# Peptides against a protein of PDB entry 3PUK: the designs that were tried, part 6

Target 1, 227 residues: chain A of PDB entry 3PUK
Amino acid sequence: ERGLKSVVWRKIKTAVFDDCRKEGEWKIMLLDEFTTKLLSSCCKMTDLLEEGITVIENIYKNREPVRQMKALYFISPTPKSVDCFLRDFGSKSEKKYKAAYIYFTDFCPDSLFNKIKASCSKSIRRCKEINISFIPQESQVYTLDVPDAFYYCYSPDPSNASRKEVVMEAMAEQIVTVCATLDENPGVRYKSKPLDNASKLAQLVEKKLEDYYKIDEKGLIKGKTQS

## One batch from the design tools (peptide)

Design b1_p10_1_s2 (made by RFdiffusion4, then SolubleMPNN; from b1_p10_1, 6 letters changed)
Fold by OpenDDE base, seed 5:
Structure b1_p10_1_s2 (fold): chain B 227 residues (1-227), chain A 10 residues (1-10)
Amino acid sequence: as target 1 above (227 residues)
Amino acid sequence: DPKFDIKPKP
């Protein structure tokens, strides 16, 4: 059995690099905070070179134009990352790169997508969502990118209930992406005490797993993974 | 693998 890191890398290779590969073409790759951590966790620079990436740039930084090269944006579907992309292609005269391939790590909200379409559609050669929103740490360990999860989930303050719900949803979504990446539909185990957070999260995960596999790429409902 | 293609509207 291969470790989670190798599985994640293979998924990225297939979903991103193979998807936009053109023989003899090199691209500049733009990363945000999450995707920087993601790629750092599962590949080396030499691996990226082999996939046709000549330079990696931080999307948040001001960068010099490389107008003859196409850009691969591997970014999270956040307003911050999208805004940075829009700055790169917002005007014809100020385009940083020749064209853009955009791969979002998760579902891109319609609001953000529409914003992109309205301003930069002609510059975009590809736009996909690949559903990888976790960082592999070890063969069976991953971390979630949910800010303040601990704070809201374990806060005794009832005023944080709404934020807790948002955090729980985000966690559940990311767990589902792990399951999808591993091609698993597991039975969820949890410890219910002292709070009901684990139970709630489990329910959310199960619901989202069901929804995901009902409409998966194969159009098949995946049964529960054997223990 | 989950992937979604987003097509630009004309």
Scores: peptide ipSAE 0.016, ipTM 0.573, DockQ to the pose 0.141
Fold by OpenDDE base, seed 1:
Structure b1_p10_1_s2 (fold): chain B 227 residues (1-227), chain A 10 residues (1-10)
Amino acid sequence: as target 1 above (227 residues)
Amino acid sequence: DPKFDIKPKP
């Protein structure tokens, strides 16, 4: 069985590196907090070198311009990461790199996309969503990136009920990205007690899986995968 | 599926 880490790496290689690869060309890769963790979990620096990445930079840090090189932005679709990108290309005189390839780890809201398009569309050669919003830990284990999930899910305060629902929705979305990456439609198993959180999350995942495979561009509804 | 895909410029 191919480990989850290898599957994630293969997806990134195909969706990102192969998509923007040019023979003999080196790129600078810009990462945010999430994508740094993601790549660290499934590849080595030597792997990135083989894919034409000369150096990795943190998008949040001040960086010196390298105007002769193109930049590969592998980032989450957040206001923070997008704002950092816009600072790199917002002015013609202040462009840090020759051009940009942008790959978002998840769905980019129209508001953020429009902001990018309005400011620096001429500098962007590629913009794509690749739908990877989880961190592979082991062959069959992964973690989600939902801030304060523990606090809201286990808070006894009824005032947090609405926030708990939002957190569960976000977790369910990320779980579906794992299934999509693995090309699976699994049966969902959970432990319901002592709290009903697991049951609620399971229902959200099942619904989102159904929606995902129903709307799949190929029009193919994938049957349940044996657990 | 991505809602948008900007093709690479030549």
Scores: peptide ipSAE 0.022, ipTM 0.578, DockQ to the pose 0.111
Fold by OpenDDE base, seed 2:
Structure b1_p10_1_s2 (fold): chain B 227 residues (1-227), chain A 10 residues (1-10)
Amino acid sequence: as target 1 above (227 residues)
Amino acid sequence: DPKFDIKPKP
């Protein structure tokens, strides 16, 4: 049985490392909070060395320039991570690295993407969106990275209704990334409880799955798979 | 040359 961790690693290897591989070239890898957890969950440092990564750096920290080396940014498409990237390459005279390969774990908003293009497009050798927004735990178990999800989903306070909706959307998006990673379009099943959260989430997931596969990378509509 | 591969958002 292919464990979810191995599937995730293979996806990252194919989508990121194989994509930017150059013979004899070592890269510095920049990670944010999410991708640090992600890689920690599915690989070891030795695995990264085999993929041509010499060192891993935290994108949020101040780092010494290594101008002769290219950098691989494996980051979430957040303003914080993007801003840190822009600080590394925003000034021609103060570039921290020779060039950048950027791989986002999810869809990058157009606003952020345009900001990157406008500021440092010449320094970017590759910019790609992959679709992994979850942490594998077990062979068929994963965790989501949605702050305060439990609080808002189970809040009886009507004032939190809007935040609850946002959280539900974020959860649904991340669940779809699991399906995409596994190359599955499963039927969504849930258990009904006094709260309708499960039903609402299921509907959101189903809708997003449909949207994803209608416009997938291969241009193919994938039928429902057993899950 | 920089390569960009952006999946369109639904």
Scores: peptide ipSAE 0.020, ipTM 0.564, DockQ to the pose 0.693
Fold by OpenDDE base, seed 4:
Structure b1_p10_1_s2 (fold): chain B 227 residues (1-227), chain A 10 residues (1-10)
Amino acid sequence: as target 1 above (227 residues)
Amino acid sequence: DPKFDIKPKP
C-alpha cells in the first residue's frame, strides 16, 4: 500500500541526504510548500533526525540566523523559493547559515540558476536537481502539484488555451518524474472523452519520457516497460 | 547536476 512512498523516500535519502552527509554534522533543513508536503507524505520527523537534520524551517518565514550550522535547502525551483534563499545568503550581513546545500525537486531554469550563482556562489557547496515533482499517496497513486490545473484544463474559455498548455506541460513533467522515480517508461493510457485533455497530456508525457531517457541514458531510449 | 555540480567542500 505504501510502496511508492517507500520508493520516494529512498530516492530522497540517496539523492539528498546521502549526497551531503557528513559524519557527526547536523544541518538545518529548509523546506518550501511542495517539499513540506512531499516529505510529510513519505517520512517522519524521526527519519529526518536520523539523516542529520536537527530542525526543519519554512523557507518562506523569517528565521533567526544560525551561522555555525550549514543549511540544507530542499526546495522547488520557483522564484519564490529562490528569492528566499537569496535573502539568506545574498549579503554578508544577511547570511543566516554557514553554507548551503541546495537540492531542487525539478529542473531549475537557467535564469534562476544564474541568479543564484551570481550572488551566492561562495556560500553554496552543492547544487543538485533531483526529479521528484509529485506527492505519493499509495503504491499506485500520486498527486500532482500544478497550480490552477483544474481551472485551466477544464475551462471552456478559449482565452485560457495558452495557460492550459503550460499547465499540461507542467503536469507532464511531474508524471515523468514519477516514471523516472520508478525507473519505468510506461505505455500511457487515457480516457479520450469527453475532452481531449487526457489525449494531449498523454502525448506530452510520451514525448517527455522519450526526451528524458534519451538524455539520461546517453541517447538510448528505454523501451516501454508496460502498456 | 548537469548545470552545477559542486562537491561538498569540507
Scores: peptide ipSAE 0.024, ipTM 0.586, DockQ to the pose 0.111; fails the geometry check

Design b1_p10_1_s3 (made by RFdiffusion4, then SolubleMPNN; from b1_p10_1, 4 letters changed)
Fold by OpenDDE base, seed 2:
Structure b1_p10_1_s3 (fold): chain B 227 residues (1-227), chain A 10 residues (1-10)
Amino acid sequence: as target 1 above (227 residues)
Amino acid sequence: EPEFEILPKP
């Protein structure tokens, strides 16, 4: 059965585990809050063992050094997760692991990327961005991870307008990752009433889809997916 | 009918 969960797992396997696979090598995997939920939604611990992961650690927690093992960081491109990584490999203390493979769930801002390069470049064997910013629930259902999205989207307080825009952008980005994961470029349908939130979100999604699929990995323009 | 829906383009 090829549900959304299976598709997500296959993408992670290809983009992350296959990318850093080394025969006979076990890695410690570091997860943040989002990637913990993500992996929990689409795989089991036995699956991770098969991919060469010996243990899973929470990146936010204090951890004992395992200097002889390499670490696989599967994390969100957030300041919090990046800061935790930097503490593991920064010059202020001995590095906790032998080396790092970093896989971001989304685009990593240049500011964060440059910060990593400036302090930990020698410890990094791989740094790659994948594009999964959603949690698969069912075969055709996913959940977005945007804190306080409902509150800001439906707040009548005009002081929340700026935050509402940020939330809308984040939602749109995550929706596009669903499309990217499914390799689809769909149309968007929405209701304009009673609020214009759906209309605004639709416009953002459509724009981001256009940008994403303007040139694919093979340098080809991808048209709209038909069904 | 949902408020927001992603559909394959025709």
Scores: peptide ipSAE 0.046, ipTM 0.491, DockQ to the pose 0.023; fails the geometry check
Fold by OpenDDE base, seed 1:
Structure b1_p10_1_s3 (fold): chain B 227 residues (1-227), chain A 10 residues (1-10)
Amino acid sequence: as target 1 above (227 residues)
Amino acid sequence: EPEFEILPKP
């Protein structure tokens, strides 16, 4: 079995780079905070060059237009990242690039998608959702990206209960992306004490795994992984 | 012991 980093890279290569590759064409790649960490964890700049990326830019920063080149946006489906994209291609300002390929790291809410469609659909050559919302650390270790997770999960303040649920939902979603990336449907083990956080998270993960593997990409039901 | 683990199902 290959290490998690290798698996993640292979998935990105096939889902993103191979999907938009044109022979002899170079692209500018735009990254946000999460995708910067993601790519940094599983590839080198030389790898990106081999995939036809000439330069990487931070989507949050002001950038000089390169109107003769197409841009590859590999970003999270957040209002912040989407707003930055819209500034690059929106009708209110001159386009920074020739055209855009957009790849979201997770499900893009309809509200955000509709906002993009209404503003700059003609500039978009491809828009695809992939399912990678974690950072591979080593062969068997990964980290999640959920802001303030620790604070809300361990807050004794009852006023944070609703936010805690939101955070746990996000964590569960990210865990499922790991399983999907590894093509696994595992069982979940947890320690129920002293708090019930782990139990709640486990239930969320199990439910989401069930939903995800109800019908896979080929329309097949996948059983639980036994190994 | 970790509080949460993803394991292969038996």
Scores: peptide ipSAE 0.047, ipTM 0.510, DockQ to the pose 0.023; fails the geometry check
Fold by OpenDDE base, seed 4:
Structure b1_p10_1_s3 (fold): chain B 227 residues (1-227), chain A 10 residues (1-10)
Amino acid sequence: as target 1 above (227 residues)
Amino acid sequence: EPEFEILPKP
Protein backbone atom coordinates (compact mmCIF):
# COMPACT_ATOMS: atom_id res chain seq x y z
CA GLU B 1 0.00 0.00 0.00
CA ARG B 2 2.89 2.31 0.65
CA GLY B 3 4.62 3.89 -2.30
CA LEU B 4 7.55 1.83 -3.48
CA LYS B 5 9.57 4.93 -4.31
CA SER B 6 9.35 6.26 -0.78
CA VAL B 7 10.24 2.88 0.68
CA VAL B 8 13.27 2.63 -1.57
CA TRP B 9 14.43 6.11 -0.64
CA ARG B 10 14.05 5.40 3.06
CA LYS B 11 16.08 2.26 2.69
CA ILE B 12 18.85 4.06 0.81
CA LYS B 13 18.87 6.84 3.36
CA THR B 14 19.21 4.40 6.22
CA ALA B 15 21.53 1.88 4.64
CA VAL B 16 23.82 4.27 2.79
CA PHE B 17 23.67 7.89 3.86
CA ASP B 18 23.06 7.41 7.56
CA ASP B 19 25.70 4.71 7.63
CA CYS B 20 28.53 6.98 6.50
CA ARG B 21 27.28 10.37 7.60
CA LYS B 22 29.60 12.57 9.58
CA GLU B 23 28.70 15.96 10.93
CA GLY B 24 29.99 18.77 8.76
CA GLU B 25 31.39 16.44 6.15
CA TRP B 26 30.51 16.65 2.48
CA LYS B 27 31.13 13.84 0.05
CA ILE B 28 31.31 13.35 -3.67
CA MET B 29 28.99 10.61 -4.78
CA LEU B 30 29.89 8.28 -7.62
CA LEU B 31 27.10 6.53 -9.47
CA ASP B 32 26.97 4.00 -12.24
CA GLU B 33 24.26 3.43 -14.81
CA PHE B 34 21.94 1.52 -12.53
CA THR B 35 22.26 3.67 -9.44
CA THR B 36 21.80 6.81 -11.51
CA LYS B 37 18.45 5.47 -12.61
CA LEU B 38 17.66 4.26 -9.12
CA LEU B 39 18.24 7.57 -7.38
CA SER B 40 16.55 9.49 -10.17
CA SER B 41 13.47 7.38 -9.61
CA CYS B 42 13.12 8.01 -5.90
CA CYS B 43 14.77 11.28 -4.94
CA LYS B 44 15.77 14.77 -6.02
CA MET B 45 19.09 16.53 -5.99
CA THR B 46 17.93 18.56 -3.02
CA ASP B 47 17.42 15.34 -1.10
CA LEU B 48 20.99 14.33 -1.79
CA LEU B 49 22.29 17.70 -0.69
CA GLU B 50 20.52 17.23 2.60
CA GLU B 51 22.36 13.94 2.97
CA GLY B 52 25.74 15.61 2.62
CA ILE B 53 26.37 15.05 -1.07
CA THR B 54 27.91 18.06 -2.75
CA VAL B 55 28.25 16.72 -6.28
CA ILE B 56 27.38 13.62 -8.23
CA GLU B 57 29.79 12.10 -10.69
CA ASN B 58 29.48 9.30 -13.19
CA ILE B 59 31.91 6.55 -12.27
CA TYR B 60 32.40 5.60 -15.91
CA LYS B 61 33.66 9.02 -16.92
CA ASN B 62 37.08 10.53 -16.47
CA ARG B 63 37.05 12.82 -13.48
CA GLU B 64 39.41 15.35 -12.00
CA PRO B 65 40.85 14.51 -8.60
CA VAL B 66 39.36 16.11 -5.52
CA ARG B 67 41.84 14.75 -3.05
CA GLN B 68 40.58 16.65 -0.04
CA MET B 69 37.13 15.07 -0.20
CA LYS B 70 35.92 11.59 0.53
CA ALA B 71 33.89 9.75 -2.05
CA LEU B 72 30.72 7.75 -1.65
CA TYR B 73 30.49 5.02 -4.24
CA PHE B 74 26.95 3.81 -4.68
CA ILE B 75 27.38 1.28 -7.43
CA SER B 76 26.38 -2.12 -8.71
CA PRO B 77 28.71 -5.04 -8.02
CA THR B 78 29.83 -5.41 -11.63
CA PRO B 79 33.30 -5.74 -13.10
CA LYS B 80 32.83 -2.49 -14.98
CA SER B 81 31.93 -0.42 -11.94
CA VAL B 82 34.56 -2.08 -9.78
CA ASP B 83 37.22 -1.46 -12.39
CA CYS B 84 36.31 2.21 -12.46
CA PHE B 85 36.62 2.35 -8.70
CA LEU B 86 40.01 0.69 -8.86
CA ARG B 87 41.17 3.33 -11.30
CA ASP B 88 40.37 5.93 -8.68
CA PHE B 89 42.20 4.20 -5.83
CA GLY B 90 44.22 1.40 -7.32
CA SER B 91 47.98 1.09 -7.18
CA LYS B 92 48.28 1.95 -10.86
CA SER B 93 46.69 5.34 -10.38
CA GLU B 94 46.93 8.25 -8.03
CA LYS B 95 44.08 8.49 -5.58
CA LYS B 96 41.36 10.76 -6.85
CA TYR B 97 39.74 11.21 -3.45
CA LYS B 98 40.71 11.20 0.20
CA ALA B 99 38.92 7.94 0.96
CA ALA B 100 36.06 5.79 -0.21
CA TYR B 101 32.80 4.52 1.15
CA ILE B 102 31.45 1.75 -1.05
CA TYR B 103 27.88 0.60 -1.09
CA PHE B 104 26.91 -2.15 -3.49
CA THR B 105 23.34 -2.52 -4.62
CA ASP B 106 23.54 -6.28 -4.27
CA PHE B 107 25.81 -9.14 -3.29
CA CYS B 108 29.35 -8.55 -4.47
CA PRO B 109 31.05 -11.69 -5.73
CA ASP B 110 34.09 -12.77 -3.78
CA SER B 111 36.29 -12.38 -6.81
CA LEU B 112 35.44 -8.71 -7.11
CA PHE B 113 35.58 -8.12 -3.40
CA ASN B 114 38.99 -9.71 -3.11
CA LYS B 115 40.22 -7.66 -6.02
CA ILE B 116 39.19 -4.48 -4.24
CA LYS B 117 40.62 -5.60 -0.93
CA ALA B 118 43.96 -6.52 -2.43
CA SER B 119 44.33 -3.28 -4.32
CA CYS B 120 43.08 -0.46 -2.14
CA SER B 121 41.92 -1.68 1.25
CA LYS B 122 43.62 1.21 3.04
CA SER B 123 41.51 3.71 1.13
CA ILE B 124 38.20 2.10 2.00
CA ARG B 125 36.43 3.29 5.12
CA ARG B 126 33.29 1.28 4.55
CA CYS B 127 32.16 -1.46 2.23
CA LYS B 128 28.58 -2.59 2.50
CA GLU B 129 26.09 -4.52 0.45
CA ILE B 130 22.51 -3.41 0.29
CA ASN B 131 19.71 -5.23 -1.44
CA ILE B 132 18.16 -2.92 -4.02
CA SER B 133 18.49 -4.19 -7.55
CA PHE B 134 15.37 -2.70 -9.11
CA ILE B 135 13.98 0.63 -10.27
CA PRO B 136 10.70 1.78 -8.76
CA GLN B 137 8.36 3.15 -11.41
CA GLU B 138 5.14 3.52 -9.49
CA SER B 139 3.79 2.68 -6.08
CA GLN B 140 3.59 -0.98 -6.99
CA VAL B 141 5.53 -1.13 -10.24
CA TYR B 142 9.23 -1.64 -10.77
CA THR B 143 11.66 -2.50 -13.52
CA LEU B 144 14.70 -4.73 -13.55
CA ASP B 145 18.19 -4.16 -14.87
CA VAL B 146 19.36 -7.34 -16.54
CA PRO B 147 21.40 -6.88 -19.69
CA ASP B 148 19.94 -8.54 -22.76
CA ALA B 149 17.14 -10.05 -20.72
CA PHE B 150 14.52 -9.46 -23.35
CA TYR B 151 16.61 -10.94 -26.11
CA TYR B 152 17.54 -14.16 -24.36
CA CYS B 153 14.19 -14.78 -22.72
CA TYR B 154 12.40 -14.65 -26.03
CA SER B 155 15.07 -16.01 -28.33
CA PRO B 156 13.92 -18.92 -30.44
CA ASP B 157 17.51 -20.09 -30.80
CA PRO B 158 18.10 -23.15 -28.64
CA SER B 159 21.75 -22.23 -28.36
CA ASN B 160 20.69 -19.40 -26.07
CA ALA B 161 19.09 -21.73 -23.53
CA SER B 162 22.00 -21.56 -21.12
CA ARG B 163 22.18 -17.80 -21.28
CA LYS B 164 18.44 -17.60 -20.77
CA GLU B 165 18.81 -19.46 -17.50
CA VAL B 166 21.47 -17.03 -16.35
CA VAL B 167 19.23 -14.11 -17.19
CA MET B 168 16.29 -15.66 -15.40
CA GLU B 169 18.45 -16.19 -12.34
CA ALA B 170 19.48 -12.56 -12.34
CA MET B 171 15.90 -11.41 -12.70
CA ALA B 172 14.82 -13.59 -9.83
CA GLU B 173 17.54 -12.15 -7.63
CA GLN B 174 16.41 -8.63 -8.38
CA ILE B 175 12.79 -9.49 -7.65
CA VAL B 176 13.83 -10.83 -4.28
CA THR B 177 15.45 -7.50 -3.51
CA VAL B 178 12.06 -5.88 -4.04
CA CYS B 179 10.58 -8.22 -1.50
CA ALA B 180 13.43 -7.60 0.90
CA THR B 181 13.03 -3.86 0.51
CA LEU B 182 9.35 -4.12 1.28
CA ASP B 183 10.04 -6.64 4.03
CA GLU B 184 7.72 -9.07 2.30
CA ASN B 185 7.80 -12.80 1.74
CA PRO B 186 5.01 -13.21 -0.76
CA GLY B 187 3.57 -15.86 -2.91
CA VAL B 188 4.16 -15.74 -6.62
CA ARG B 189 1.48 -15.83 -9.29
CA TYR B 190 2.14 -16.17 -12.98
CA LYS B 191 0.41 -16.63 -16.29
CA SER B 192 1.59 -19.53 -18.38
CA LYS B 193 2.94 -18.63 -21.80
CA PRO B 194 4.27 -20.70 -24.68
CA LEU B 195 7.88 -20.27 -23.58
CA ASP B 196 7.07 -20.86 -19.91
CA ASN B 197 9.21 -17.91 -18.91
CA ALA B 198 6.84 -16.78 -16.19
CA SER B 199 6.65 -20.24 -14.71
CA LYS B 200 10.40 -20.63 -14.62
CA LEU B 201 10.87 -17.21 -13.12
CA ALA B 202 8.24 -17.91 -10.49
CA GLN B 203 10.02 -21.06 -9.41
CA LEU B 204 13.32 -19.26 -9.15
CA VAL B 205 11.81 -16.44 -7.12
CA GLU B 206 10.10 -18.84 -4.75
CA LYS B 207 13.32 -20.71 -4.17
CA LYS B 208 15.34 -17.58 -3.58
CA LEU B 209 12.74 -16.18 -1.21
CA GLU B 210 12.90 -19.34 0.82
CA ASP B 211 16.65 -19.14 1.00
CA TYR B 212 16.69 -15.46 1.83
CA TYR B 213 14.19 -15.71 4.66
CA LYS B 214 15.71 -18.70 6.35
CA ILE B 215 17.62 -16.10 8.27
CA ASP B 216 16.94 -12.47 7.47
CA GLU B 217 19.41 -9.60 7.69
CA LYS B 218 18.78 -9.36 11.41
CA GLY B 219 19.27 -13.05 12.02
CA LEU B 220 15.59 -13.77 12.43
CA ILE B 221 13.58 -16.49 10.82
CA LYS B 222 10.69 -14.94 8.99
CA GLY B 223 7.64 -16.71 7.67
CA LYS B 224 5.64 -15.73 4.65
CA THR B 225 3.94 -12.39 5.05
CA GLN B 226 0.24 -11.89 4.56
CA SER B 227 -1.00 -8.40 3.77
CA GLU A 1 -3.08 -8.96 -17.21
CA PRO A 2 0.56 -9.22 -16.31
CA GLU A 3 2.43 -12.43 -16.95
CA PHE A 4 4.00 -12.34 -13.52
CA GLU A 5 2.72 -11.03 -10.22
CA ILE A 6 3.91 -11.06 -6.63
CA LEU A 7 1.16 -11.33 -4.05
CA PRO A 8 0.95 -11.96 -0.35
CA LYS A 9 0.48 -15.61 0.34
CA PRO A 10 -3.01 -16.50 1.63
Scores: peptide ipSAE 0.040, ipTM 0.475, DockQ to the pose 0.024; fails the geometry check
Fold by OpenDDE base, seed 5:
Structure b1_p10_1_s3 (fold): chain B 227 residues (1-227), chain A 10 residues (1-10)
Amino acid sequence: as target 1 above (227 residues)
Amino acid sequence: EPEFEILPKP
């Protein structure tokens, strides 16, 4: 019933903006490639203004310091995005902003997290992981951000088998974030012919859903969502 | 086609 875009936006509001909101305070928001697409898909600039964001900047670009303002980093947990953040707050140079709030769109590996902690922990007011790794398109439609997924999924070359597995894993993880966002634990249906890609993906999704909902935040097992 | 659908169980 509810549009996926609105649900995603509501989750971002709750998990990100409400989490770091301070009355009368404006922040600069830093986005990477994925989060730019994500926010563009589910909100307008006016919405961000209402949430206390004055300007949006691309984390990959060189930016002038705005030392009087705090920065909200809404980024993917990738080496590229993290490195850009570290350049903003590294000990070797003056920090570009007053302080940082970091919100990752997915699980941040310990290696990256430790790298952040070692370099600029004093500048970080918040570091949180949220689970939104997809782009909502329509009320019930989303897209995945997995590079070359089509190529590897349909490649007849056995040499691509390893990469295909990686792609499938990434797709499954992103699908699970959709379910998590919707607070659903659905059944998975697929077409098994002519290729087994759908069945493999379904199995991965089901397994990841099981793991995700095995123990929820309350320590309870969540059953399958009813239709 | 590896078509895939995720829906709540009835």
Scores: peptide ipSAE 0.041, ipTM 0.472, DockQ to the pose 0.024

Design b1_p10_1_s4 (made by RFdiffusion4, then SolubleMPNN; from b1_p10_1, 6 letters changed)
Fold by OpenDDE base, seed 4:
Structure b1_p10_1_s4 (fold): chain B 227 residues (1-227), chain A 10 residues (1-10)
Amino acid sequence: as target 1 above (227 residues)
Amino acid sequence: EPIFDIKPKP
C-alpha cells in the first residue's frame, strides 16, 4: 500500500526492527498506549511476526517473566513507560527478560535517560530515538496525540494560557516528526482567524523544524522543500 | 554500534 501508513511502517522497520535484528532470534515486544495505536495503524500482526516478534505485550500490565528471550521496548519516552521498563530490569526485582532493546518514539528527557542508564545499563543492548510521534490515518492525513489540545487551544480562559503553550509545543514537535518521516521541510500554511492559535503553532513548527535539521544534519539546515 | 544512540534535545 502507498501512502503515509506505508512510509511510517518502512521507517519503523528500518529504524527499529532492522536495527536490532538477529537471525533466528525472536523477541517479545512491549508497547505502550501510543505505540499500540501507532503499530495498529500501519501494520498487521503478521508483519510483526515476519520481523521476529513472537508476542506483543502491554508494558503497563503485569507480565510473566520470559527470561530466555530478549525484549524489544517500543515505547514513548514518558515516566510511566520508563517506570514500567525499570521494573522489568531494576535491582529490586528479578529481570523479566534476557536483555532489552529500547526504541523511543521521541526525544527522551535527560532525566529519564540518565535514570535508565544508571539502573539498567547492563541489561540494555540498544537505546535509540526514532522520532515518530503521530498516527497515520490515510494519505496526507495524520493525527496528533496531545491530551486536552482542543480544550486548551480554544479556551477563552486566560488561566489556561500556560497550558495552551505547552500543548502547542507538543503539537509542534509531533508535526516535526511527520516532516522528518517524510523528509520534508515545508513552508507552513495556516488560517489566522478567528484565533491566533494557528499562527503560533506555525511559528513553533518552523522553529522546531530548523532545530531538528540542524541537529540531524550536523548543523546543516535543510532547505524548504515547498512553500 | 553504540548502545545508546540518543540525540541531544533541541
Scores: peptide ipSAE 0.110, ipTM 0.707, DockQ to the pose 0.588
Fold by OpenDDE base, seed 1:
Structure b1_p10_1_s4 (fold): chain B 227 residues (1-227), chain A 10 residues (1-10)
Amino acid sequence: as target 1 above (227 residues)
Amino acid sequence: EPIFDIKPKP
């Protein structure tokens, strides 16, 4: 059985590196907090070198311009990461790199996408969503990136009920990205007691899985797979 | 391949 880390790496290789590969060309790769953790979990620097990445830079930090090189942005679709990208290409005089390839780890909100197109479209050679919003830990284990999930899910304060629902939605969305990466539509298992959180999350996952495969780019609905 | 490849959102 293939380990989750290797599956994630193969997905990134196919969806990102193969997509923008040009023979003999080196790129600078820009990462944010999430994608730094993601790549660290499933590859080594030597792997990135083989894929034509010369250096890795943090998108949040001030960086020296390298105007002769193209940049590969592998980032989350957040206002913070997008704003940093826009600063790199917002004006011709401030353009830090020759051109940009952008790969988002999840669905990019229309507001952010439109902001990018309006400001920097001429500098962008590729913009794609790859749908990986989890961190592989072991062969069959992964973690989600939802801040304060524990606090809101297990808070006894009724005032946190609305926030708890938002957190569960985010968790369900990330679980679906795991299933998509593995090309699976699994049966969902959960332990309901003592709280009903697991049951609620399971229902959200099932619904989102159905929606995902229904609107898949290939127009194919995948049947349930054995867990 | 198109420059902007954005998939449908749920």
Scores: peptide ipSAE 0.110, ipTM 0.709, DockQ to the pose 0.563
Fold by OpenDDE base, seed 5:
Parts: structure tokens; C-alpha cells; sequence
Structure b1_p10_1_s4 (fold): chain B 227 residues (1-227), chain A 10 residues (1-10)
């Protein structure tokens, strides 16, 4: 299958499930808002069962301990999701699960990473960034998770310039994850009018693509993909 | 297999 949903699923299967697979072991999987949407878009519950997931839980909710089971945290690298993880393993006596495998959908900020290491390192069996920060909709269509992107990018208010820049950066980062997932380094095309948003975004994408492939999973610099 | 596999920041 060439569809984006299939590609995303294969990426998750390889980067997450295969990475932490242990024969005969079942895990509870913790999801946040983004990863819930992500998995819902590209797999079924039966698929997750086949990958050794017995139960899916919302990381934001209060959950009963299952101390004999290891937990797979597939979450975004946000303070909210990380804080929920830390609550699950903050104290020895109150650990929700036997151990944790953590897979972040994007680069984890050093501050959050250090916080995790300082408080819960002994409970962590794996911590990895997998770089999937988009939702596949169709074979060639995806959506970005950038709140208020439309508002800030097309706002006539100059006071929103700083927020616009942040949004543009976030969009560019997510586009790069799509390219990485598809194993592509495309030439970027855009329509520049009526605003320069597309041009700015294109520049950011190109820069971030360069940076990403310099230190990609394969350790290889990928040339431009043919048009 | 390293426990922590975090890409270096630019």
C-alpha cells in the first residue's frame, strides 16, 4: 500500500511496537489527545492487539494501577503529557505500572527530558523520539496539529507577528516529519500571494529538512527527491 | 540497546 495511512502505521509499528516488543508480553498503552487521533486514523483496535497492547488508556485521566504490567507511553512531548507520566511514576509506592516505554511523537525539549531523567529514570526501559506529528487523512492528505494556525497566519493584526512565527515554525516541523516518514526531501513549491506566509513556511521547511536529514535515523544526508 | 535514544539538538 502506498497510502499515507499505511505508511504511518508501518512507521509506528517499526519505531514503537517492534522496538519494545517482548515475546509473550502484553502492555498497557497510554495515549494523549494527539496520539489518540493519530492511531485512530491509521489502525484498528485489532491491530493494536496484534502488537501486544491489551488496553488503551487516556494519559490525562486518573487510572487504576496495573502494577504487574509494563506501560507503553505513546505521547506528544508536551508538559501536560509528560506531567501525567511523571505522576504515574513519581513515587516508588505509587507507581501505576511495572515499567515504562516512552515514545515521543516529536523532539522532546531538553527541559522535559531532563525532568523525566531526574525523577523516573529507573522506571524507564526505553525513551525514543519517532518524529510523527501529523494525522493522515487520505492517501496523499494529512493534517497538522497547530492550534490557531489559520487565525495567526492570516491575522491582519501586527501584534500577532510573534505568534505567527511560532505557528509557522510548528507547521514547518510537522511538514518535515511527513517528509521524513515518506523518506522524501522534496523541493518546496508554494503560492506567494496574497501574503508571504507560503514563502516563509517554505523557507522554514527547507531549513528544517536540511537539519533533519543531517541527523536522521539512518545517519545519512538525503539528497533532493526528484519531482 | 540504549534506554534513551534522543536526537541531538541543533
Amino acid sequence: as target 1 above (227 residues)
Amino acid sequence: EPIFDIKPKP
Scores: peptide ipSAE 0.102, ipTM 0.699, DockQ to the pose 0.563
Fold by OpenDDE base, seed 2:
Structure b1_p10_1_s4 (fold): chain B 227 residues (1-227), chain A 10 residues (1-10)
Amino acid sequence: as target 1 above (227 residues)
Amino acid sequence: EPIFDIKPKP
């Protein structure tokens, strides 16, 4: 059966490993918290070896320089991960690696992207956004990485309304990445509860799906699919 | 392939 894990792996293989593949070249892969979980959910170390990864390192940790090897950064577009990358390449005399390939799991904010370009452009061989911001669990089940989502979504405290909105947006964005990974534009289904959270989330997802496919990588508008 | 391949922001 074609499980979600295999689909995610194939997406990563195509979007990341095939994209930066060079014959005879081994790379060090740098992962953050999210991408560590992501890869752990859909591949083994042996799979990464086959893709030319010699070792994986945590981007947050202090690492010894390996200046003769190129690094593959598979990271989330967060200030923390980007700052760690910048520390690796920010100083010409203290570059940890020969060069960098950067693959973001989601859209990189312009502010962060501009910061990278301004500081480390000469060290970058590739910078690409992929769209995987979820963890596959089962063939048709995934989990989202939104801190405190349950707390804020179900909080009766009006003071949490603003935070609830932020969480809803983040959830909607990650759901869209699932659809993008599956190459689907589904009709959104939900069950109404005493709270209107499901309806609000559905509306956000639908809107974001429309936006995504209007400006997708292929420049194509995809019609609604069954889900 | 271009070095920077960033999707347009909505």
Scores: peptide ipSAE 0.105, ipTM 0.705, DockQ to the pose 0.548

